# Peptides against a protein of PDB entry 6EJA, part 9

Target 1, 276 residues: chain A of PDB entry 6EJA
Amino acid sequence: VEYMPANPVRIAFVLVVHGRASRQLQRMFKAIYHKDHFYYIHVDKRSNYLHRQVLQVSRQYSNVRVTPWRMATIWGGASLLSTYLQSMRDLLEMTDWPWDFFINLSAADYPIRTNDQLVAFLSRYRDMNFLKSHGRDNARFIRKQGLDRLFLECDAHMWRLGDRRIPEGIAVDGGSDWFLLNRRFVEYVTFSTDDLVTKMKQFYSYTLLPAESFFHTVLENSPHCDTMVDNNLRITNWNRKLGCKCQYKHIVDWCGCSPNDFKPQDFHRFQQTARP

## One batch from the design tools (peptide; aimed at target 1 Q145 W238 C255 G256)

Design b1_p10_6_s3 (made by RFdiffusion4, then SolubleMPNN; from b1_p10_6, 5 letters changed)
Fold by OpenDDE base, seed 3:
Structure b1_p10_6_s3 (fold): chain B 276 residues (1-276), chain A 10 residues (1-10)
Amino acid sequence: as target 1 above (276 residues)
Amino acid sequence: ETAFHGDGEP
């Protein structure tokens, strides 16, 4: 039995896209598009062809907009977090878009639920925030992510400048950079002037892969910590043995991983259920 | 498996 909410949540989907894969983006867009949701698309500064294509789409749909600003982002770059934060601010300033949840998506990440199921689920748990934690040794996570290292994004490279300390009194967490955040928490992140948000924004401006840790850390150390749900309602084919080849050394002074393409034998993963 | 991209110091 599917729950049909009386007041269904509306979702702001934020897409950060780059390259020239217009057809792939179109396919993904069609798969996730619904008239009741909102779509805010950032196209990399260097991807002019894609930008033109996305603009054409945005002109055809009233609930699709493209960021008027564009950043040149790199793998693991701190600028990715800046992109999300600015998009959040923009979305909060769009008074004609009454969204309830912020969701980021990529082509490599698939939703576990259909749109109706997702809306029903989020409508039931509209006060919660969904972030998937690494769920293992936190010290290992910090070490692997290089959170105790200072990075500077410059000239399309993440330069490792040296060591740094985790801010005192902060419990660092992280994992997946795909999250579902309710409007209230987004408002907090965007407009709060408390010490936590202020210091974390500064800290993560020099952080590698910031989106995988910033929102987790801010949420868990904030007055909204009780809204944390360790689930992002996503499925991604992670195999560190296959995906971790230190293949990004030309971009960042650190080793990194990438998800793998799904194979038929991975179908069982799509049967996973999302629960608080 | 855990879904984070960092893999340590090169």
Scores: peptide ipSAE 0.422, ipTM 0.918, DockQ to the pose 0.852
OpenDDE base, seeds 1, 2, 4, 5: peptide ipSAE 0.331, 0.399, 0.418, 0.413; ipTM 0.893, 0.912, 0.918, 0.917

Design b1_p10_6_s4 (made by RFdiffusion4, then SolubleMPNN; from b1_p10_6, 5 letters changed)
Fold by OpenDDE base, seed 5:
Structure b1_p10_6_s4 (fold): chain B 276 residues (1-276), chain A 10 residues (1-10)
Amino acid sequence: as target 1 above (276 residues)
Amino acid sequence: EEAQHGDGEP
C-alpha cells in the first residue's frame, strides 16, 4: 500500500543545461513535469538557441522559470557550484514558490521513482537530505578528485595552480553531484555565516568538480549532520568504459569521466532498477 | 551505478 501524505512535499527542480540538446531536454521535462512542483532552469550563457527554447517553455507554464542571469560554465568548473548556490538563493527569495526540496537534474540522471512515489517518500522523510557518497577509500577519492589541489577557473579553463591542504578539522566526503536537499539545509547553506559554510564556500571556489563534494562535506560537518542519508534515489547513465578517456584535458588540467545522456532506447533500464 | 567524475592526474 502506497503512503499518501497529508501534506505532500513540493519540489524545486533545478536544471543546468547547455548546448543544442533541446529534444533531450524536452523529453526530460515531459518526464518530470508536474503542476505541483517548480522548475528553475539555468541555460549556459553561450547556448542562445537553447535559451530561446527554454524561454518558450517557461512562458507556457507558470511553475517554470528561467534564471535571469546566465553563467558560462565548463566541465568540472567551480562556477557550477556558484550556479547552484545562486539558484538556491533565488529560489529562497521566491515567496510565491513554497518548495520543500531542492533537486538538480540532467539528461544523464533521473529519479528512480515515479512522482507519486518520490513525493510520498520525501514527505515521509522531509527532514532528511539525500547525498550519495563514493563508498570507497576516502583518500583515493580525494586523490582522484584532486581535492588536495588548487584550481582556478579562468578563460574557460580549470588551471591547476598547485597543491593545497584540506582545512583542519574538516572531514571531506563526496560522490554523486546529484542530490535531494531539504529547504532547511538549503537555507543553512545559503544564509549561514558560521565558519564552516564560510570556509567551505571559499575552499570550493578553487575546487574541481565542486558539486560532487561541497554539499556532502558541509552537511556532514554541520549541525545538520544527523539528516544525512547516503542515497540520492537516482539512476545515472554511467558507462565508465566509454566515459573515462580523459577527454576533458583541453578544458581542465585533470582527468575526468562523464555519464551519457539517456536515450529512448535506455528506457528499459528504468523499469529494471530496484528501489534503493 | 554512479561513480565520481574525477579520474586522477593526467
Scores: peptide ipSAE 0.355, ipTM 0.885, DockQ to the pose 0.835
OpenDDE base, seeds 1, 2, 3, 4: peptide ipSAE 0.169, 0.318, 0.178, 0.192; ipTM 0.815, 0.882, 0.814, 0.822; seeds 2, 4 fail the geometry check

Design b1_p10_7 (made by RFdiffusion4)
Pose (drawn by RFdiffusion4):
Structure b1_p10_7 (pose): chain A 276 residues (1-276), chain P 10 residues (1-10)
Amino acid sequence: as target 1 above (276 residues)
Amino acid sequence: DPPFEFGGEP
C-alpha cells in the first residue's frame, strides 16, 4: 500500500447512521474525507437531531449528499438490505459521481489506515469484491442466523412467522454485513433480472439480518463469483462472553450479538500485519 | 481478529 497509483479509485462511502453521537460522526468523517471521494449518508428516520447535523455537513461539501428517504433501520431488520439496495441504485444513477467502490460505514466505525493506503490498495485490486464469510459449518450458520425462518418487518419489529426451505441449486453463505463492493458487482445486483438476483431479492425481503448473507449468496452464485476475496478489510471487536446477551429480544423474534467497543488496551490490534 | 459471533433461536 506504499505506491502511488496513476489511476486512483474514487470511493462512494455510504454512511448508515443513528443516535446522538454527531460530534463523533463528524470526527470520523474528517478522518475519511477526501475531495475525490463521495459520501452518501442515510440517517435513521428516528434520529432527527443527528439528521439536522448531517444536513449542515452536506450543505458544506459538494461531494456529500443525504438520502432523502429515511428508514427505521432496527437491529437485524430486513430494512437494512432495502437501505443498501436503494442507496446503490441512487448512486449508480448519479452520473456526476464516477465511483469505483462501495463502502458501508456506521457512526461507530473508524479508519485504521490512511486514505492514501486505502486508495493504493483498492486501486491494485479494483476488480475484486471484499466480503468475509463465517468459514465454519454452514448448516450451523443457517440455523444460528435463522435463515431457514420466515420473518416480517412491520411496526419497527421483526416478526418470526414460521419455517421455510433453503432454495435448491444455490450455495447459501454469509458472514459480516460490512464489505467493499466494486461498481461492476453493484450494477449487477441493481439491474440484473436473471433468476438468481430476482429470487434472492424476494427471499431476502423476509429475512433476518439480510445484509449478512444476501451479498455473499448472490456473489458466490453469480458470474462474478471469481472476484470474491474472503476478507472484508475490517477488524470487528467480537467478544461473545459480553456481546451475546439476547439484548435485542424486544425488537426481533430472535437472539443476537453485537461487537464490543474498543478500549485503549486494544490499540496494538490496529497494527497487525497479518491481513489487510 | 476474533471469529464471528451469532445469536440463535431462544

Design b1_p10_7_s1 (made by RFdiffusion4, then SolubleMPNN; from b1_p10_7, 4 letters changed)
Fold by OpenDDE base, seed 1:
Structure b1_p10_7_s1 (fold): chain B 276 residues (1-276), chain A 10 residues (1-10)
Amino acid sequence: as target 1 above (276 residues)
Amino acid sequence: EPDFVFGGLP
């Protein structure tokens, strides 16, 4: 028996997609689609075929929109954060979409709960933000993520320019770049002019894999710090044996891992994953 | 498995 909230939260799902993975996107979309939620899809500027397909989908559903702007994103690029931030702004300006939570998704992860479970849970904890931390040595995390390095995204490459210092007085944190953020915090990130948000936006504009750390860091150092929950309520198709081959060294001056897109044969993982 | 890249220098 699932609890049915009297005032269920509505979710804005933001999908950042690229390539020609139409089938994967279709699977993801079917898995997460619900009439009560909203779907805002960004298609990479270079993925024109996919864009056309996504546009077709958006025309079929009133609660599905495609970003009118498109960025050329690269793995690990700072532009990914820009994409999220702009999407957040757009969603806040959509007065006809009364969403309560912002959830980003890719074809590499799925919500670990049914829609009803997710909605029930978020409705109970609507004032919380769900960000999964790395849960390890923070200094090591900083080093391994290259947070103490200055990167410049230019010409479809993340150039490592040199070393940098973490801003004084800031407690850096990070982990999963998949999060569930309540509208209040999204508003704060989007419109706040305080020193924290301003400095962090600047700092992370020169950061590799910024989405894995930006929101964590901002939240934990903000007046909203008490709203953090160390969980993102999703599963990601991580297979480090396959995904940790420094396969992006031609794009970024760094080595890292990449999750794998879910395939039909990966469905068993949904059953094996323990839900928090 | 961790849900982050956690990489390093090439």
Scores: peptide ipSAE 0.143, ipTM 0.822, DockQ to the pose 0.639
OpenDDE base, seeds 2, 3, 4, 5: peptide ipSAE 0.028, 0.034, 0.032, 0.028; ipTM 0.684, 0.698, 0.709, 0.703; seeds 2, 5 fail the geometry check

Design b1_p10_7_s2 (made by RFdiffusion4, then SolubleMPNN; from b1_p10_7, 5 letters changed)
Fold by OpenDDE base, seed 1:
Structure b1_p10_7_s2 (fold): chain B 276 residues (1-276), chain A 10 residues (1-10)
Amino acid sequence: as target 1 above (276 residues)
Amino acid sequence: EPDFVFGDLP
């Protein structure tokens, strides 16, 4: 018999979607939907067809909402972090949605547990934050991520402007941009006016792939540092031969790797047993 | 295998 928590956590799933992947999104949504959770969806400003489709879905479910604001995001762009931060603020202001965890999802990275397992696990560790670190040489990570470089997002491009220094006294970390954050930490990131949060928000507004290191760095240098768990409970389909071809050099002044998207057949690992 | 984007200069 699977352990059922007395006070099960409720999850705010944040989806950042773009393009014409309406069918893929629909399949993913069906796979992860549960009446006890919340779904907040941002559709890229340029993806009007997808936006219309998502709006239709949101009208059918009371626990599904679409961001009233829309950003034009690019691969590796700083605007992705802005999207997450604004979504976090919105979710905290939604008093009718008592969520306990913030979870972002994509077609390239899925939770490895069923809903029941995930809820049971998070209910047991509701005071923890789950971020997967790179686990390698930190100096190399900084160089490879371009954290010591200044970037500006403009005209659908990430422009490399020059070099910069990592702020003194800050232990930089990072890894997966897919994370599970508890409400308390999200509140801290959203509303804290301390020097750490203020400086990091500024620093990462000029950062390539900011979501891969912002939350790690803020958490590890914050009073909440003891809540970090080096695990995001996800499976990512990495294929270096296919994903590391500098395919985004036309969008960003940097080369990077991208994971492969999962197919619908992979959704069974997070398939919901109960449907509305 | 890394579970993040790992890049370099073009």
Scores: peptide ipSAE 0.053, ipTM 0.750, DockQ to the pose 0.578
OpenDDE base, seeds 2, 3, 4, 5: peptide ipSAE 0.028, 0.031, 0.029, 0.023; ipTM 0.637, 0.710, 0.666, 0.671; seeds 3, 4 fail the geometry check

Design b1_p10_7_s3 (made by RFdiffusion4, then SolubleMPNN; from b1_p10_7, 6 letters changed)
Fold by OpenDDE base, seed 1:
Structure b1_p10_7_s3 (fold): chain B 276 residues (1-276), chain A 10 residues (1-10)
Amino acid sequence: as target 1 above (276 residues)
Amino acid sequence: EPEFVLGDLP
């Protein structure tokens, strides 16, 4: 018998979309849509056609909204974190949307459970935050991510300006930029004026791929540190040989890897994913 | 060359 919670959690799904992937977005939306959840969509400032399409969808569903503001984002850019942070603020100010969890999604990373399973799980662990750590040597992670380097997003490029030090007393962590955060932690990140949040927002505004580390670091150094779960309940098609070709060097003064599209032959990976 | 990852780390 599938466990049905008495007070099921409601999820705010945040989608950051760009380009001409309207069909992919529609497919993903159909796959994740539920009347009891909320969908907040940011469309890149340069993607006007996509924006028009998304607006049309938002008019058809009361639980779908589009950000009135739009940022020009680039791969690896610090502006992605800004997008998430502003979206979080907006969602907290939407008093008519009583969401319990914040979840971001991409076309390359999917939840490994059905909606019912996800809701049941999160309802049971509603006080927890789900962030997947890199699971390796932290010093190596810092170096590979360029966290000890200063970056500036300008003119659709991530410029490497020089070296920097990790703030003293801060335990840096990171991993997947796909996370499940409870409302309480989102409130803390959004409205706290403590030294940790203030310093980290500043630090990560000059960081490459900040979403892969910001929330991990803030959480683990915060009063909410005991709510950390090292799992994001997702599966990503990772193939280093195919995904690590410095394909974004023209955008970022760094080499990067990206997830690959799922193919039928990748089905075995879904079967091997363990339950949290 | 240093490398970073978008999404889940392997």
Scores: peptide ipSAE 0.041, ipTM 0.701, DockQ to the pose 0.135
OpenDDE base, seeds 2, 3, 4, 5: peptide ipSAE 0.050, 0.119, 0.033, 0.036; ipTM 0.744, 0.794, 0.666, 0.736; seeds 2, 3, 4 fail the geometry check

Design b1_p10_7_s4 (made by RFdiffusion4, then SolubleMPNN; from b1_p10_7, 6 letters changed)
Fold by OpenDDE base, seed 3:
Structure b1_p10_7_s4 (fold): chain B 276 residues (1-276), chain A 10 residues (1-10)
Amino acid sequence: as target 1 above (276 residues)
Amino acid sequence: EPEFVLGDMP
């Protein structure tokens, strides 16, 4: 029997888009759009054509907005975290958008559930936060992610400045940069002035791929740590053979992997993937 | 396959 919530959760979908991938964005948007949810779209500062297209979409739907500010982001850049954090603040200040969950998406990552299933699930577990951890050796993760290295985003490049130490008393974690965060935790991240949030914001402002670790680390070291669920309820078109070729070495002083964008033919995978 | 970026020093 499908759970039918009496008070269904409403989701704020945050989309960070770049380039001229209008068709991909349109496909994803159509796949995830629902009148009861909210869509907040950030377009890269350099992507003016895409911005114009997204603005056109936002004018057609009352529950779609575009960030009035735009960041120039790069792959692996610390500015991506800034984008999410500012989006979170904006969304919390939008009193006319009563969202319950924050979900980030791109063309490379799709929900593995239908809207009804997702809403039912999140409505049942509205007090939980869904972050997928790497599930392996944490020391290896730190090393491979370069978390023990100091990076500076400058002039469209992530410069590796040197080594750094993980703050004492902090259990670092991470994994997928795709997450489902409840409003309460987003409020905490946005408005808390405690030492954890303050220090982590500072720490991750010099971090490569910060979104893959920041929210995990903050959550697990926070008073909300018991709300952690090791699942992000999505599927990523991950092909390591294609995505792990140090293709971003010209942008980042690090070699990393990237997922592939979903294609229409990939949608069948959504039906085959089941997560608890 | 992992759902996150793993990297190495160049």
Scores: peptide ipSAE 0.031, ipTM 0.703, DockQ to the pose 0.665
OpenDDE base, seeds 1, 2, 4, 5: peptide ipSAE 0.021, 0.027, 0.019, 0.026; ipTM 0.665, 0.675, 0.654, 0.693; seed 4 fails the geometry check

Design b1_p10_8 (made by RFdiffusion4)
Pose (drawn by RFdiffusion4):
Structure b1_p10_8 (pose): chain A 276 residues (1-276), chain P 10 residues (1-10)
Amino acid sequence: as target 1 above (276 residues)
Amino acid sequence: SDDEVAHPFL
């Protein structure tokens, strides 16, 4: 990531944010901002204070826009995938924004490498998609994720309605819902009317945690399957002993886990050279 | 049950 690219990638950052931590969001935005990238910010419908603060930012910079539509993106809700898919369509229709990669971030994410290094890395691998699979037993993954269950999002709640079959003829996969996708793959997901994309959009409209498997499943079974890199370029601070308390039991008809917050003792982890 | 505790990496 040391070289200087002659044709650097321009990145569309989609920030999906909620809560009250506007100053922290501004600090992270400062660290990732470059005049040649683009920023499209979705603020949870329920976070009006944060939205007003985000509007000030978008009014200041030409390469920053806010989604005019806003969803209540509850934990594990089917609406998160809807949010990503609509943002991808919006971004592809913005012809004045010639972006090459799609990167999703939350208000709790931070960069651990400089913008120069990120651009250099992605410029070399511009035809690849970066998704992290679970890599372990797939039947256990399907069960733990409730992918064989039917869910419905209404009234800001995920209702478990019953069982369903895994469709035949495709491999189902999943893992992290943080990823980097190139423009070509985003176009395929958005505009393709082939049997895979159409049926997966329907299947995932009624799925818990849809973003943790929709893009994996579509990519692995699509004509772009040979572009997958099993690495999302993220460090996620999972600590099961603390983060799996079924804490979302009142929002979803299921038990879930979330990553822990980093502490000072974790600083050495950001310096690992094992994987990008 | 363990199968109903969702985790992206099991």

Design b1_p10_8_s1 (made by RFdiffusion4, then SolubleMPNN; from b1_p10_8, 5 letters changed)
Fold by OpenDDE base, seed 2:
Structure b1_p10_8_s1 (fold): chain B 276 residues (1-276), chain A 10 residues (1-10)
Amino acid sequence: as target 1 above (276 residues)
Amino acid sequence: SEDDIADPDL
């Protein structure tokens, strides 16, 4: 018998989607949909067809909304962080959506737990934040991520402008750009005017792959630092052969890998029936 | 170089 929490947490799922992944999105949505959770979907500004499809879905479910604003994001772009931050603000301003956790999703990842397991787990650890760290040499991580480089997102390109220093007194960390954040921490990130949040927002606005490091760094240097759990509770479809070809040099003045989108056959193992 | 490649395991 699975433990049923007396006060189950409700999750705000933020989906950042782009391109022609409509089928993958539909499958993912069906797999993760639950009536007690909330779904906030951002569709890339350039993906008009996908946007129309997502809007249709949002009209069918009261707990599904689409961002009224849309950004044109690129791989590794700083604008992705802006997307998350704005979505967090929006979600906090939605008084009719009492969510307890923020979870970001893409077609390239999926929660490793069933809904019941996830809810039970998060209900037990509702005061924690789940961020997966790289678990390696931090100096190497900084170099490989280009955190000591200044990037500018402009004209759908991440321009490397030069070198920069990591702010003094800040312990930089990072890893997976997939995270589970409790509402309290999201509130802190969204509304705090302290030096840490202010400086990090500025710093990461010129950072490559900011979502892989921003929340880790902010959390670990914040008053909420004791709430960190080094696990993101999800599976990502990594295939180095397919995803690590330095394929983004035309977009970013850096090399990197990306996870592969899940195909229908990949979701079969994790797919659950949608709970209306 | 390695310094120009983001970690594929993240």
Scores: peptide ipSAE 0.090, ipTM 0.772, DockQ to the pose 0.628
OpenDDE base, seeds 1, 3, 4, 5: peptide ipSAE 0.020, 0.053, 0.022, 0.044; ipTM 0.641, 0.741, 0.629, 0.729

Design b1_p10_8_s2 (made by RFdiffusion4, then SolubleMPNN; from b1_p10_8, 3 letters changed)
Fold by OpenDDE base, seed 2:
Formats: C-alpha cells, sequence, structure tokens
Structure b1_p10_8_s2 (fold): chain B 276 residues (1-276), chain A 10 residues (1-10)
C-alpha cells in the first residue's frame, strides 16, 4: 500500500514532439495519462501530420491541450528553450489548470515511477525542484557543452559565431534536459525581472542545448537555490554508441549526443530499472 | 579544433 497524500500534487506535463514519433508519443501518452494531471503538447511546426493526430487526442480529453503556436525547432537549438518558456507562461495563464509541477517529456524519455509513486513523492517534496546535474568537472562541462561559445539559431541551423564569456558571478551548472520544476520556480523563471533571469534568458538565447543548463543555472543562482534536488526521476534511453556520432554537424556547428526514442522492446527495462 | 561533443546527462 502506497502512501496517499492528503493534498496530492497535480502535474503539468509538457510534451515537445516532432517528426515520426507518433507511435512513441501514443505509447508514452497512454502510459502517463491521468485524469488529475494536465498535458500541454507542442508539435513542431513542420510536423503537420503529427499535429493533426495530437489535435484529435486533445479533443478527446479536457486536460489535454495543444499549443496554438508552433515553433520549428532543431537539435540543440535555442528555440527549444523558448518553447519551454512559452509553454510555462501559457500554463501559468491557464487559471483552470491548477498544476503544482512542470515536467517535460519527449519520446526518448519516460518517468521511472508510477503515477501513484510520483504523486506521492512530489506531494511530499512539493517545495523542491528536481534537476540532474552532470556531476563532473564543471570546466569540462562548459567546454563540451560549448557554453563559452556564441551560437545563433538561424535558418534551421545553429551557427557558431565565436567565443564568449560566461557572465561573471554566475555559477553555471547543467546536465539532463529533463526536469521536474515546482510551480513557484516556474513562476519565478517566467515573471521575474531580476538581473539573473534577464541575463540568463539573454545568454541562453545564444546557447547550444540550452535546456540542459538554463534551469540548473538559474535555479542554483536564484533565491530558490536551496530547493534543488540532484535527480530528475526518469529514465532516458541513452546509447552513446548510437547517439554520439556528431550526427548533427549539418544542423549545428558542434558535435553532440542525442537519446534514442523508446521502442516497444525497450519498455521491459522500466520494470528492471532501480528507482532512486 | 574548437569542436567538441556536447554530452547530455541523466
Amino acid sequence: as target 1 above (276 residues)
Amino acid sequence: SDDDIADPFL
């Protein structure tokens, strides 16, 4: 028997989907859907067929909505962060959706906990934010992520323009681009006009893979820094042999890794994966 | 070369 919280948290799941991930999306959606949560889905501007499919789903469920705006995102593009930030704003403006946590998902990602476990856990730790850090040398992380390089997203390409300096006084961190953020922190990120948020939004608008470090960096340098938990409570299908081959050099002026989409044959691992 | 590999983490 699992602990049943008296005031269970409600989760806003943000799904950023594109391309041919229809089957994966359907599987994931079925696995994560619950009537008490909210689902906000962004479909890439170029993925019209997928968009139509998602719209059909959204019409069937009152707690499923599709972004009225759509961005054309690329791997590593700064626009991905913009997508998250705009989604956060939208969700905060939805007064009829009283969510407590923001969770981003993709076809390559899956929560490692059951709904009941996740809700119980987050209800117990509702004041915390869950971001997984790289856990390595920070200088190396900066170099590998290209955080000291200036990138411009233009014409479906991330152009490396040159070198840049990390803002002084900012402790940069990052790791997984999958996170669980409480509403309070999302409100801070969305509406704060302080120097930190302003500078970081500007900085990361020219950053490769911004979602892997933006929220980490903002959180750790913010008044909310004590709320960080170094865990994202999920499993990602990482296979470095398959995902780390500089396969995106034609899109970005950098090399990088990408997770693999989950396939039906991969789901058996979820039951065997140790949960934190 | 300034090229490096971005390494996402779990």
Scores: peptide ipSAE 0.032, ipTM 0.720, DockQ to the pose 0.531
OpenDDE base, seeds 1, 3, 4, 5: peptide ipSAE 0.028, 0.037, 0.029, 0.027; ipTM 0.698, 0.739, 0.704, 0.688; seed 3 fails the geometry check

Design b1_p10_8_s3 (made by RFdiffusion4, then SolubleMPNN; from b1_p10_8, 4 letters changed)
Fold by OpenDDE base, seed 4:
Structure b1_p10_8_s3 (fold): chain B 276 residues (1-276), chain A 10 residues (1-10)
Amino acid sequence: as target 1 above (276 residues)
Amino acid sequence: SEDDIADPFL
């Protein structure tokens, strides 16, 4: 018998979507939708058709909202972190949405558990934050992520401007850009004026793929460091052989990996498979 | 090359 929490957590799902992935989005939304959770959807500024579709959905569900602001994000762009941070602020300001956890999703990612399982699990560990680390040599990670490089997002491109130093006294970490963050930590990231948060926000505003490292680094160097769990509870249609190439060189002065979009045939993995 | 591949997953 699965544990039934007395005070089940409520989740704010933040969906960052772009392009014409309406079908994938619809599938994901259908799979993750529950009346007790909240869904905040950001549609890329350039994806007007998708935006109209998402707006239509949001009008049908009281617990679904679309960001009134829209970023023109690019792969690897620093603006993605800005999108998350602004979404976090918005969600904290929504007093009518009493969420306990922040979970980000894309059309290429699913939680590995059913709603009941996820809620039960998070209700049991409501004081924890779930961030998957790279599990490799940290120096190699820094190199591969380009964390020691300065990037500028401009004209729909991530320009590599030169080298930079990791801030002194900061233990850099990262891995997956998919995370489950409790409200308390989100509040800290959003409203803290301490040196750590301030410096990291600045640092990561010039960072490639900032969401893969920002929250890890902030958490591990913060007073909340003991709340980290090295797991993001995700299933991603990830194929390194197919996804790791220089497919984004036209956008970013770097090479990177990306997961494949979920297809109908991949849907069965949602409940059955854990990411190794 | 100094270019490398960022990997969001293991």
Scores: peptide ipSAE 0.022, ipTM 0.651, DockQ to the pose 0.608
OpenDDE base, seeds 1, 2, 3, 5: peptide ipSAE 0.019, 0.030, 0.020, 0.031; ipTM 0.637, 0.692, 0.633, 0.714; seeds 1, 2, 3, 5 fail the geometry check

Design b1_p10_8_s4 (made by RFdiffusion4, then SolubleMPNN; from b1_p10_8, 5 letters changed)
Fold by OpenDDE base, seed 1:
Structure b1_p10_8_s4 (fold): chain B 276 residues (1-276), chain A 10 residues (1-10)
Amino acid sequence: as target 1 above (276 residues)
Amino acid sequence: SELDEADPFL
């Protein structure tokens, strides 16, 4: 008998979408939709057709909303973190949406659990935050991520301006940019005025791929550090052959890898992957 | 990112 929690957690799913991902978005939405959860969708400022489609969907479901603001984002851009942070603020201000967890999703990364399993698990561990670390040498991670480099997002490009130092006394960490954060930690990140949050927001506003490291770093250096779980409960479609070709060199002064969108033919992987 | 440091403009 599957354990049914007495007070099941409710999830705010945040989707950041762009381009021609309408089919992938529709597939993902169908896969993750539940009446007890909430869905907040940001559509890239340049993706007007997609925006219209998403608006139509949002009108059909009371628990689906679209951001009234829209950012022009690029791969690896600092604006992606800004998008998440603003979405978090919006969600905290939505008093009619009593969500317990913040979860970001894309077509390239899916939860490895069914809805019932995920809800049961998170209901048991509602005070925890789930971020997957890189699991390697930290110095190497810093170099690979370019965290010791200063970037500026401008004119749809991430410009590398020069070198920088990691702030003293900060333990930097990171890995996956897909995370599960509890409401309490989101509140801390959104409203805290302490030195840590203030400095990290500033630091990561000039960071490449900031979402892969910001929340890890803030959490681990915060009073909430004991709530970290090194698992994001995700399956990511990593294919180095397809995703590691410096395909973004035209928009970023750095080479990096990106995961690939899941296709229907890839669904067999969900069933074959061991669940934590 | 899974890649090591690289300069795409070199």
Scores: peptide ipSAE 0.025, ipTM 0.632, DockQ to the pose 0.195
OpenDDE base, seeds 2, 3, 4, 5: peptide ipSAE 0.021, 0.023, 0.022, 0.025; ipTM 0.655, 0.636, 0.640, 0.661; seed 2 fails the geometry check

